# Designs tried in a protein design run: peptides against a protein of PDB entry 3NZW. Part 291

Target 1, 212 residues: chain A of PDB entry 3NZW
Amino acid sequence: TTTLAFRFQGGIIVAVDSRATAGNWVASQTVKKVIEINPFLLGTMAGGAADCQFWETWLGSQCRLHELREKERISVAAASKILSNLVYQYKGAGLSMGTMICGYTRKEGPTIYYVDSDGTRLKGDIFCVGSGQTFAYGVLDSNYKWDLSVEDALYLGKRSILAAAHRDAYSGGSVNLYHVTEDGWIYHGNHDVGELFWKVKEEEGSFNNVIG
Target 2, 222 residues: chain B of PDB entry 3NZW
Amino acid sequence: QFNPYGDNGGTILGIAGEDFAVLAGDTRNITDYSINSRYEPKVFDCGDNIVMSANGFAADGDALVKRFKNSVKWYHFDHNDKKLSINSAARNIQHLLYGKRFFPYYVHTIIAGLDEDGKGAVYSFDPVGSYEREQCRAGGAAASLIMPFLDNQVNFKNQYEPGTNGKVKKPLKYLSVEEVIKLVRDSFTSATERHIQVGDGLEILIVTKDGVRKEFYELKRD

## One batch from the design tools (peptide; made by RFdiffusion4, then SolubleMPNN)

Design b2_p30_3_s2 (from b2_p30_3, 16 letters changed)
Fold by OpenDDE base, seed 2:
Structure b2_p30_3_s2 (fold): chain B 212 residues (1-212), chain C 222 residues (1-222), chain A 30 residues (1-30)
Amino acid sequence: as target 1 above (212 residues)
Amino acid sequence: as target 2 above (222 residues)
Amino acid sequence: DEELERQAALARSEWWFGDPATATGYKTAK
């Protein structure tokens, strides 16, 4: 798995791969590793598929309950804290979760929290999470700047996942790409890694370790 | 060595069509190298046009299916006999599976039916309740043999338009029910030849807007 | 004993999505 999120002048970019594995077996190439909690809030999934899917869906329900009760959208801080508190209750039980809660509220602006099953909760501007995270960081850190255009930021997110998919056997399938703005998240499509690889290789002259 | 699980073998296969879905399974039940039964159905009509199979340890599978059927019953009771949608069924099954997160059902679960728009739907589950809607899925003993075949024949993986030098992928299209049935039969026939835990019979449940139809075919008995 | 049973059960479930802890890839953090 490779997931990433970063803040920039235009909001938040979220990009994830779509591969699930069982040992050496590719279980799926089409897993949705982003949960759309509400129009302004996303959650990413890494680690145990069931743990992430179950509890982030649960989180969605909690966020909706908050909205109904308080008559306003839950903050990114509060949403991430709910999840963090939940996983803390299961500390030592064997949950495996690495998630990013990404959203936009009027009070917070664009916000990213990292939450994992070890009890870590971090606010930050850039996170890559998963077995391919170091490969993604390699590309992302080398090209990141706050003043990226939306177009460049989207490409950078997509390109970083592609790099991870190329080197990490546990990442691949496709890139799901999101842009979070003040008006909410925008889905920027599903990009097959195979097709994307050849396109990028041709356009950039990159990936020279592959002949063809 | 403590082992609470058995393995009863078998293989299941789901494929979604445009306005139908199929869920198929062999009827062999085995323990180690001994055939317990040559006809033990493992694909079930659960009502509301939902068919289900939980393949692996038969005791766990039967328990899970029973619990789901009960869930359907109570759903009707609580919601004025409202039809349970396939997506809601999937969510319910997730909760059933994840409820045993720390002592899982040793099964691969697949359900099939029609979504709310009348389109074929297949959902697959891991033992602890992660699930995904897919066009096709194989599970069980011969899943590793069948799934690559399905990738090629259902999703047209690695197929290209002639004369394009591999630049144009074969377009995706729905298969007819006849094509799907043939594909299922071929899959199980091939699996039976190469895997001792698959064989004897093939039962196919076909879900359409008109209900669930069952078909049965003989497989090799060796 | 109960913990051992739990671990054994989880280990045996890896035949499909693998260990639940790795179903979507390795858990790593920064």
Scores: peptide ipSAE 0.022, ipTM 0.777, DockQ to the pose 0.133; fails the geometry check
Fold by OpenDDE base, seed 5:
Structure b2_p30_3_s2 (fold): chain B 212 residues (1-212), chain C 222 residues (1-222), chain A 30 residues (1-30)
Amino acid sequence: as target 1 above (212 residues)
Amino acid sequence: as target 2 above (222 residues)
Amino acid sequence: DEELERQAALARSEWWFGDPATATGYKTAK
């Protein structure tokens, strides 16, 4: 798995691969590793598929309950804290989760929290999470700047996942791409890694380690 | 070494069509190298046009299917006999599986039916309840043999339009019921030849708007 | 240990988003 999220002048970019594995077996190439919690809040999934899928869905329910009780949207901080508290209760039980909670509230602005099953909760501007995270960081960090245009930011997110998919055997399938703005998240499509690879190679003249 | 789980072999296969879905399974039940039964159905009509199979450890599979069937009954009771949608069924099964997260059902679960738009639907589950809607899925002993075949024949992986030098992929299209049944039969016939835990009989449940139809075919009995 | 065996069985059969051996948190057994 490779997931990433980063803040920039235009909001948040979220990009993830879509491969699921069982050992050396590629179980699926089409898994959705982003949960759309609400129109303004996304969760990413890395680690155990069931753990992430189950508890982030649960998180969605908790966020909705908050809105019903408090008559306002839940903050990204609060949503991430709910999940963090949950996984902390299961500390030592064997949950495997590496998640990012990404969203926008008027109070917070665009916000990213990293939450994992070790009990770590971090606020930050840039996170890559999963077995391919180091490959994604390599591309992302090298090209990141706050003043990226939306177009460039979207491409950078997509390109970073592509790099990870190329090098990490446990990442691949496709890139699902999101842009989170003040008005909510916008889905920017599913991009097959195979097709994307050759397109990028041709357009950039990159990936010259692979003969076309 | 201690092993709390058995393995009764077998293989299951689901394929979604445009307005139908198929879930098939062999009827062999085996422990190690000993055939327990040559006819033990493992694909079940659970009502509301939902068919289900949980393949792996048969005791766990049977328990899970029974729990789901009971869940369907309770759903009807609580919701004035409202039909359980396939997506809601999937969510319910996730909860059943994840409820035993720390002592899981040792099964690969597949359900098939029609979605609320009348389109064929197949959902597959890992042992602890991660699930995905797919066009096709094989589970069980011969899944590793069958899935690549399905990738090629259902999803047209690695197929290209003639005369394009491999630059244009074969377009996706739905298969007919007859085509799907043929693929299922070919899959199981081939699997039976190469895997000792697959064989004896093939039971296919076909879900359409008109209900569930069952077909049975003989497989090799070696 | 029975609990350890259950965990091992889970690790062998579950689906992962990424390398199960390097996934955040629990290290799986083969």
Scores: peptide ipSAE 0.025, ipTM 0.766, DockQ to the pose 0.232
Fold by OpenDDE base, seed 1:
Structure b2_p30_3_s2 (fold): chain B 212 residues (1-212), chain C 222 residues (1-222), chain A 30 residues (1-30)
Amino acid sequence: as target 1 above (212 residues)
Amino acid sequence: as target 2 above (222 residues)
Amino acid sequence: DEELERQAALARSEWWFGDPATATGYKTAK
């Protein structure tokens, strides 16, 4: 798995691969690793698929209940804290989760929290999470700027996942891409890694280790 | 030293068509190298036009299916006999599976039916309840043999238009029920030849808007 | 608040029977 999120002048970019594995077996190439918690809040998934899917869905319900009770959308901080508190209750039980809670509220602006099943909760501007995270960081860190245009930021997110998919056997399938703004998240499509690879190779002259 | 799980072998296969879905399973039940039964059905009509199979440890599979069937009944009771949709069924099964997250059902679960638009639907679950809607899925002993075949024959993976030098993918199209049945039969026949835990009989449940029908075919008995 | 309770009940029901916004399928590498 490779997931990433980063803040920039235009909001948040979230990009993820879509491969799921069971050991050395590729279980699926079409997994949705972004949960749309609400129109302004996303969760990413790495680690145990069931753990992430179940509890992030649960989180969505908690966020909805918050909205109903408090008559306002839940903050990214509060949403991430709810999840963090939950997984901490299960600490030592064997949950496997590496998630990013990404969203926008008027109070917070664009916000990213990393939450994992070890009890870690971190606020930050850039996170890559998963077995391919180091490969993604290699591209992302090298090209990241706060002042990226939306177009460039989207490409950078997509390109970083592609790099990870190329080198990490546990990542692949496709890239799902999101842009989060004050008006909510926008889905920017599913990009097949195979097709994207050849396109990028041709346009950039990259991936010279592969003969076309 | 103590293993609460057994492995009863077998293989299941689900394929979604345009306006139908198929869930098939062999009828062999085995422990190690001993055949327990040559006819032990593992694909079930659960009502509301939903068929289900949970393949792996048979005791767990039977328990899970029973619980789901009971869930269907309670759903009707609580919701004024409303039909349980396939997507809601999938969510419910997730809860059943994840409820035993720390002592899982040792099964690969597949359900099939029609979505609310009347389109064929197949959902596949891991032992602890993660699930995905797919066009096809094989589970069980011969899944590793069959799934690549399904990728090729249902989703046309690695198939390209002639004369394009691999640049143009074969277009996706729905398979007819007859084509799917043939594909299922071929898959199980092939699997039976190469896997000792697959054989004896093949039971296919076909879901359409008109309900669920069953077909049975003999497989190799060795 | 009766209406609030009704809405909350619907939200809870959605968690039990609604569609998640994602489908993970199988375990991923961490």
Scores: peptide ipSAE 0.067, ipTM 0.855, DockQ to the pose 0.022
Fold by OpenDDE base, seed 4:
Structure b2_p30_3_s2 (fold): chain B 212 residues (1-212), chain C 222 residues (1-222), chain A 30 residues (1-30)
Amino acid sequence: as target 1 above (212 residues)
Amino acid sequence: as target 2 above (222 residues)
Amino acid sequence: DEELERQAALARSEWWFGDPATATGYKTAK
């Protein structure tokens, strides 16, 4: 798995791969590793598939309950804290989760929290999470700047996942791409890694370790 | 060391069509190298046009299917006989599985039916309840043998338009019931040849708007 | 004994989003 999220002048970019594995077996190439909690809030999934899917769906329900009770959208801080508190209760039980809670509220602006099953909760501007995270960081960190255009930021997110998919055997399938703005998240499509690879190679002259 | 889990072998396969879905399973039940039964069905009509199989440890599978059937019953009771949708069924099964997260049902679960738009639907689950809607899925002993075949024949992976130098993919299209049944039969026939835990018989449940139809075919009895 | 088997069963979960051991390795914080 490779997931990433980063803040920039235009909001938040979220990009994830879609491969699930069971050991050396590719279980699926089409897994949705982003949960759309509400129109302004996303959760990413890395680690155990069931743990992430179950508890982030649960989180979605908690966020909806908050909205119904308080008649306002839950803050990113509060949403991430709910999840963090939950996993803390299960600390040592064997949950495997590496998540990012990304969203926008008027109070907070664009916000990213990292939450994992070890009890870590971090607020930050850039996170890559998963077995391919180091590969993603390699590309992302090399090209990141706050003043990226939306177009460049979207491409950078997509390109970083592609790099990870190329080098990490546990990442691949496709890239799901999101842009989070003050008006909510926008889905920017599913990009097959195979097709994307050849396109990028041709356009950039990159991936020269592979001869086409 | 005591192992609370067994492995009863077998293989299951789900394929979604445009307005139908198929869930198939062999009828062999085995422990180690001993065939317990040559005809033990493992694919079940659970009502509301939902078919289900949980393949792996048969005791766990039977328990899970029973629990789901009960869930369907109580859903009707609580919701004035409202039909349980396939997506709601999937969510329910997730909760059943994850409820035993720390002592899992040792099964690979697949359900098939029609979604609310009348389109074929297949959902697959891992032992602890992660699930995905897919066009096709094989589970059980010979899943690793069958899935690559399904990727090629259902999803047309690695198939390209002639004369395009591999640059244009074969367009996706829905398969007919007859085509799907043929693929299922070919898959199980091939699996039986290469895996000792697959064989004897093949039951195919076909879900359409008119209900569930069952077909049976002989497999090798070795 | 039984606990080890339960853990083994958990380890045999069919689907993982990458290697859990490395999923939360390198971290950057604000």
Scores: peptide ipSAE 0.023, ipTM 0.769, DockQ to the pose 0.313

Design b2_p30_3_s3 (from b2_p30_3, 15 letters changed)
Fold by OpenDDE base, seed 4:
Structure b2_p30_3_s3 (fold): chain B 212 residues (1-212), chain C 222 residues (1-222), chain A 30 residues (1-30)
Amino acid sequence: as target 1 above (212 residues)
Amino acid sequence: as target 2 above (222 residues)
Amino acid sequence: MEELERRAAEARSEWWLGDPATATGYRTAK
């Protein structure tokens, strides 16, 4: 798995691969590793598929309850704290989760929290999470600037996942791409890694370790 | 130390068509190298046009299917006999599986039916309840043998239009029920040849808007 | 219970989305 999220002048980019594995077996190439909690809030998934899918769905329910009770959308800080508190209650039980809670509220602006099953909760501007995270960081960190255009930021997110998919055997399938703004998240499509790889190679002259 | 889990082998396979879905399973039940039964169905009509199989440890599979059937019953009771949708069924099964997260059902679960738009639907689950809707899925002992075949024949992976030098993919299209049945039969026939835990019989449940139909085919009895 | 969960996972692997902490592709070394 490779997931990433980063803040920039235009909001938040979220990009994830779609491969699931069971040991050396590729279980799926089409897993949705982003949960759309509400129109303004996303969660990413790394670790145990069931743990992430179950509890982040649960988180969505908690966020909806908050909205109903408080008559306002939940903050990213509060949403991430709910999840953090939950996993902390299960500390030592064997949950495996590495998640990023990404969203926008007028109060907070665009916000990213990293939450994992070890009890870590971090606010930050850039996170890559998963077995391919270091590969993604290699591309992302090398090209990241706060002042990226939306177009460039989207491409950078997509390109970083592609790099990870290329080098990490446990990442691949496709890239799911999101842009989060004050108006909510926008889905920017599913990009098959196979097709994307050759396109990028041709256009950039990159990936020269592979003969076309 | 005592291992609470057994392995009864077998293989299951789901394929979704445009307006139908198929869930198939062999009828062999085995422990180690001993065949317990040559005809023990493992694919079940659960009502509301939903078919289900939980393949692996038969005791766990039966328990899970029973719980789901009960869930369907109670759903009807609580909601004025409202039909349980396939997506809701999938969510329910997730909760059944994840409820035993720390002592999982030792099964690979697949359900098939029609979605609310009348399109074929297949959902697959890991032992602890992660699930995904897919066009096809193989589970069980010979899943590793069958799944690549399905990738190629259902999803047309690695198939390209002739003369394009691999630049244009074969377009995706729904398969007919006849084509799907053929693929299922070929899959299980092939799997039986290469896996000792697969064989004896093949039972196929076909879900359409008109209900569930069953077909049976003989497999090798080796 | 943890041991039973481990046994189940090893015998029939659950789906895995990579270890976020160790950057491994799956929980157990297989």
Scores: peptide ipSAE 0.272, ipTM 0.789, DockQ to the pose 0.215
Fold by OpenDDE base, seed 1:
Structure b2_p30_3_s3 (fold): chain B 212 residues (1-212), chain C 222 residues (1-222), chain A 30 residues (1-30)
Amino acid sequence: as target 1 above (212 residues)
Amino acid sequence: as target 2 above (222 residues)
Amino acid sequence: MEELERRAAEARSEWWLGDPATATGYRTAK
């Protein structure tokens, strides 16, 4: 798995691959690793698919309850804290989760929290999470600027996942791309790695280790 | 050392068409090298046009299916006999599976039916409840033999339009029920030849807007 | 319960992870 999220002048970019594995078996190439909690809040999944899918869906329910009770959307900080508290209750039980909670509130603005099953909760501007995270960081860190245009930021997110998909055997399938703004998240499509790779190679002159 | 799980072998296969879905399974039940039964159905009509199979450890599979059937019953009681949608069924099954997250049902679960738009739907689950809607899925002993075949024949993976030098992929299209049944039969026939835990009989449940029908075919009895 | 969980984990490791031909193990996004 490779997931990433970063803040920039235009909001948040979230990009993820879509491969799920069971050991060395490719279980699926089409997994949705972004869970749409509400129109303003996204969760990403890395680790155990069931753990992430189940508890982030549960988180969605908790966020909805908050909205109903408090008559306002839950903050990203509070949402991530709910999840963090939950996984802490299961500490030692064997949950496997590496998640990013990304969203927008008027109070916080665009916000990203990293939450994992080890009990870590971090606020930050840039995170790559998964077995391919180091590959993604290699591309992302080299090209990241706060002042990126939305177009360039979307491409950078997509390109970083592509790099990880190329080098990490546990990442692949396609790139799902999101842009989070004050108006909510916008889905920017599913990009098949097989097609994207050759397109990028041709346009950039990159991936020269592969001969077509 | 005590092992709470058994392995009863077998294989299941789901394929979604445009306005139908199929869920198929062999009828062999085995322990190690001993055939317990040559006809033990493992694909079930659960009502509301939903068919279900949980393949692996048969005791766990049967328990899960029974729990789901009970869930369907209670859903009707609580919601004035409202039909349970396939997506809601999938969510319910996730909760059933994840409820035993730390002592999982030792099964690969597949359900098939029609979505609310009348389109064929197949959902597959891992042992602890992660699920995905797919066009096709194989599960069980011979899943590794069949799934690549399905990738090629249902999703047309690695197929390209002639004369395009591999630049244009074969377009995706729905298969007819006849084509799907043929693929299922070929899959199980081939799997039976190469896997000792698959064989004896093939039962196929076909879901359409008109309901569920069953077909049975003999497999090799080796 | 803890003992059962341990036994279950061991069984899972043996069957789900130990048999590449079965391909029915836990799905992971990591």
Scores: peptide ipSAE 0.114, ipTM 0.773, DockQ to the pose 0.063; fails the geometry check
Fold by OpenDDE base, seed 3:
Structure b2_p30_3_s3 (fold): chain B 212 residues (1-212), chain C 222 residues (1-222), chain A 30 residues (1-30)
Amino acid sequence: as target 1 above (212 residues)
Amino acid sequence: as target 2 above (222 residues)
Amino acid sequence: MEELERRAAEARSEWWLGDPATATGYRTAK
């Protein structure tokens, strides 16, 4: 798995691969590793698919309950704290989760929290999470700047996942791409890695380790 | 060391068509190298045009299917006989599976039916309840043999238009029920030849807007 | 029962992650 999220002047970019594995077996190439909690809040999944899918869906329910009770959308801080508190209760039980809670509220603006099953909760501007995270960081860190245009930021997110898909055997399938703004998240499509690779190689003149 | 699970073998396969879905399974039940039964159905009509199979440890599979059937029953009681949608069924099954997160059902679960738009739907689950909707999925002992075949024949992976020098992919299209049944039969006959835990009989449940029908075919009794 | 549950979880993990023939679904690597 490779997931990433980063803040920039235009909001948040979220990009993830779609491969699921069981050991050396490719279980799926089409896993949805972004859970759309509400129109303004996204969760990403890495680790145990069931753990992430179950508890982030549960989180969505908690967020909706908050909205109904408090008559306002839950903050990204509070949403991430709910999840963090939950996984902390299961500490030592064997949950496997590496998640990012990404969203926008009027109070917070664009916000990213990293939450994992070890009890870590971090707010930050840039996170890459998964077995391919170091590959993604290599591309992302080299090209990141706060003042990226939306177009460049989207491309950078997509390109970083592509790099990870190329080098990490546990990442691949497709890139799912999101842009989060004050108006909510916007889905920017599913990009097959096989097709995307050749397109990027041709246009950039990159991936020169592959000849063909 | 003590192993709480058994493995009763078998293989299951789901394929979604445009306005139908198919869920098939062999009828062999084994323990190790001993055949317990040559006809033990493992694909079930659960009502509301939902068919289900949980393949792996048969005791766990049967328990899960029974729990789901009960869930369907209670859903009707609580919601004025409202039809359970396939997506809601998938969510319910997730909860059933994840409820035993720390003592999982030792099964690969597949359900098939029609979505709310009348389109064929197949959902597959891991032992602890992660799930996704797919066009096709093989599960069980011979899944690793069948799934690549389905990638090629259902999703047209690695197929290109003739005369294009491999530059144009074969376009995706829905398969007819006849084509799907043929693929299912070919899959299981091939799997039976190469896997000892697959064989004896093939039961296919076909879901359409008109309901569920069953077909049975003999497999090699080796 | 706790020991049984632990063993069950371990057995599942080995089966699910280690045997492609019996692969039951999905893991997103952390």
Scores: peptide ipSAE 0.068, ipTM 0.786, DockQ to the pose 0.073
Fold by OpenDDE base, seed 5:
Structure b2_p30_3_s3 (fold): chain B 212 residues (1-212), chain C 222 residues (1-222), chain A 30 residues (1-30)
Amino acid sequence: as target 1 above (212 residues)
Amino acid sequence: as target 2 above (222 residues)
Amino acid sequence: MEELERRAAEARSEWWLGDPATATGYRTAK
């Protein structure tokens, strides 16, 4: 898995691959590793598929309850804290989760929290999470700047996942791409890695380690 | 060393069509190298036009299917006999599986039916409740033999339009029920030849807007 | 109970999205 999220002047970019494995077996190439918690909040998945899928869906329910009780949208900080508290209760039980909770509120602005099953909760501007994270960081860090245009930011997210998919055997399938703004998240499509790779190679003149 | 799980072998296969879905399974039940039964159905009509199979450890599979059937029953009681949608069924099954997250059902679960738009739907589950809607899925002993075949024949992976020098992929299209049944039969026939835990009989459940029908075919009995 | 959980974990073949801590894929014992 490779997931990433980063803040920039235009909000948040979230990009993820779609491969799931069971050992050496590619279980799926089409897994949805972004949970659309609500129209304003996204969660990413790395680690155990069921753990992430189950508890981030549960998180959505908790966020809805908050909205009903408090008559306002939950903050990204609070949402991530709910999840963090939950996984902390299961510390030692064997949950495997590496998630990013991403959203945009008027109070907080664009906000990303990293939450994992070890109890770590971190706010930050850039996170890559998963077995391919180092590959993604290599591309992302090299090209990141706050003042990226939305178009360039989207491409950078997509391109970073592509790099990870190329080098990490546990990442691949497709890139799912999101842009998060104050008005909520916008889905920017599913991009098959096979097609994307050759397109990028041709247009950039990159990936010269592959002859094609 | 104590092992709480058995493995009863077998293979299951789901394929979604445009306005139908198919879930098939062999009828062999085996322990190690000993055939327990040559006819033990493992694909079930659960009501509300939902068919289900949980393949792996048969005791766990049976338990899970029974629990789901019971869940359907109670859903009707609680919601004035409302039909359980396939997506809601999938969510329910997730909860059943994840409820035993730390002592899971040792099964690969597949359900098939029609979505709310009348389109064929197949959902597959890992042992602890991660699930995904797919066009096709093989599960069980011969899944590794069949799934690549399905990738090629259902999703047209690695197929290109003739004369395009590999530049144009074969377009995705729905298969007819006849084509799907043929693929299922070919899959199981081939799997039976190469896997000792697959064989004897093939039962296919076909879900349409008109309900569930069953077909049975003999497989090799070696 | 812990032993049963361990045995269960060894037996199941979960879908895995890579270990976020170790940056590796998961391999089952069975």
Scores: peptide ipSAE 0.286, ipTM 0.811, DockQ to the pose 0.195; fails the geometry check

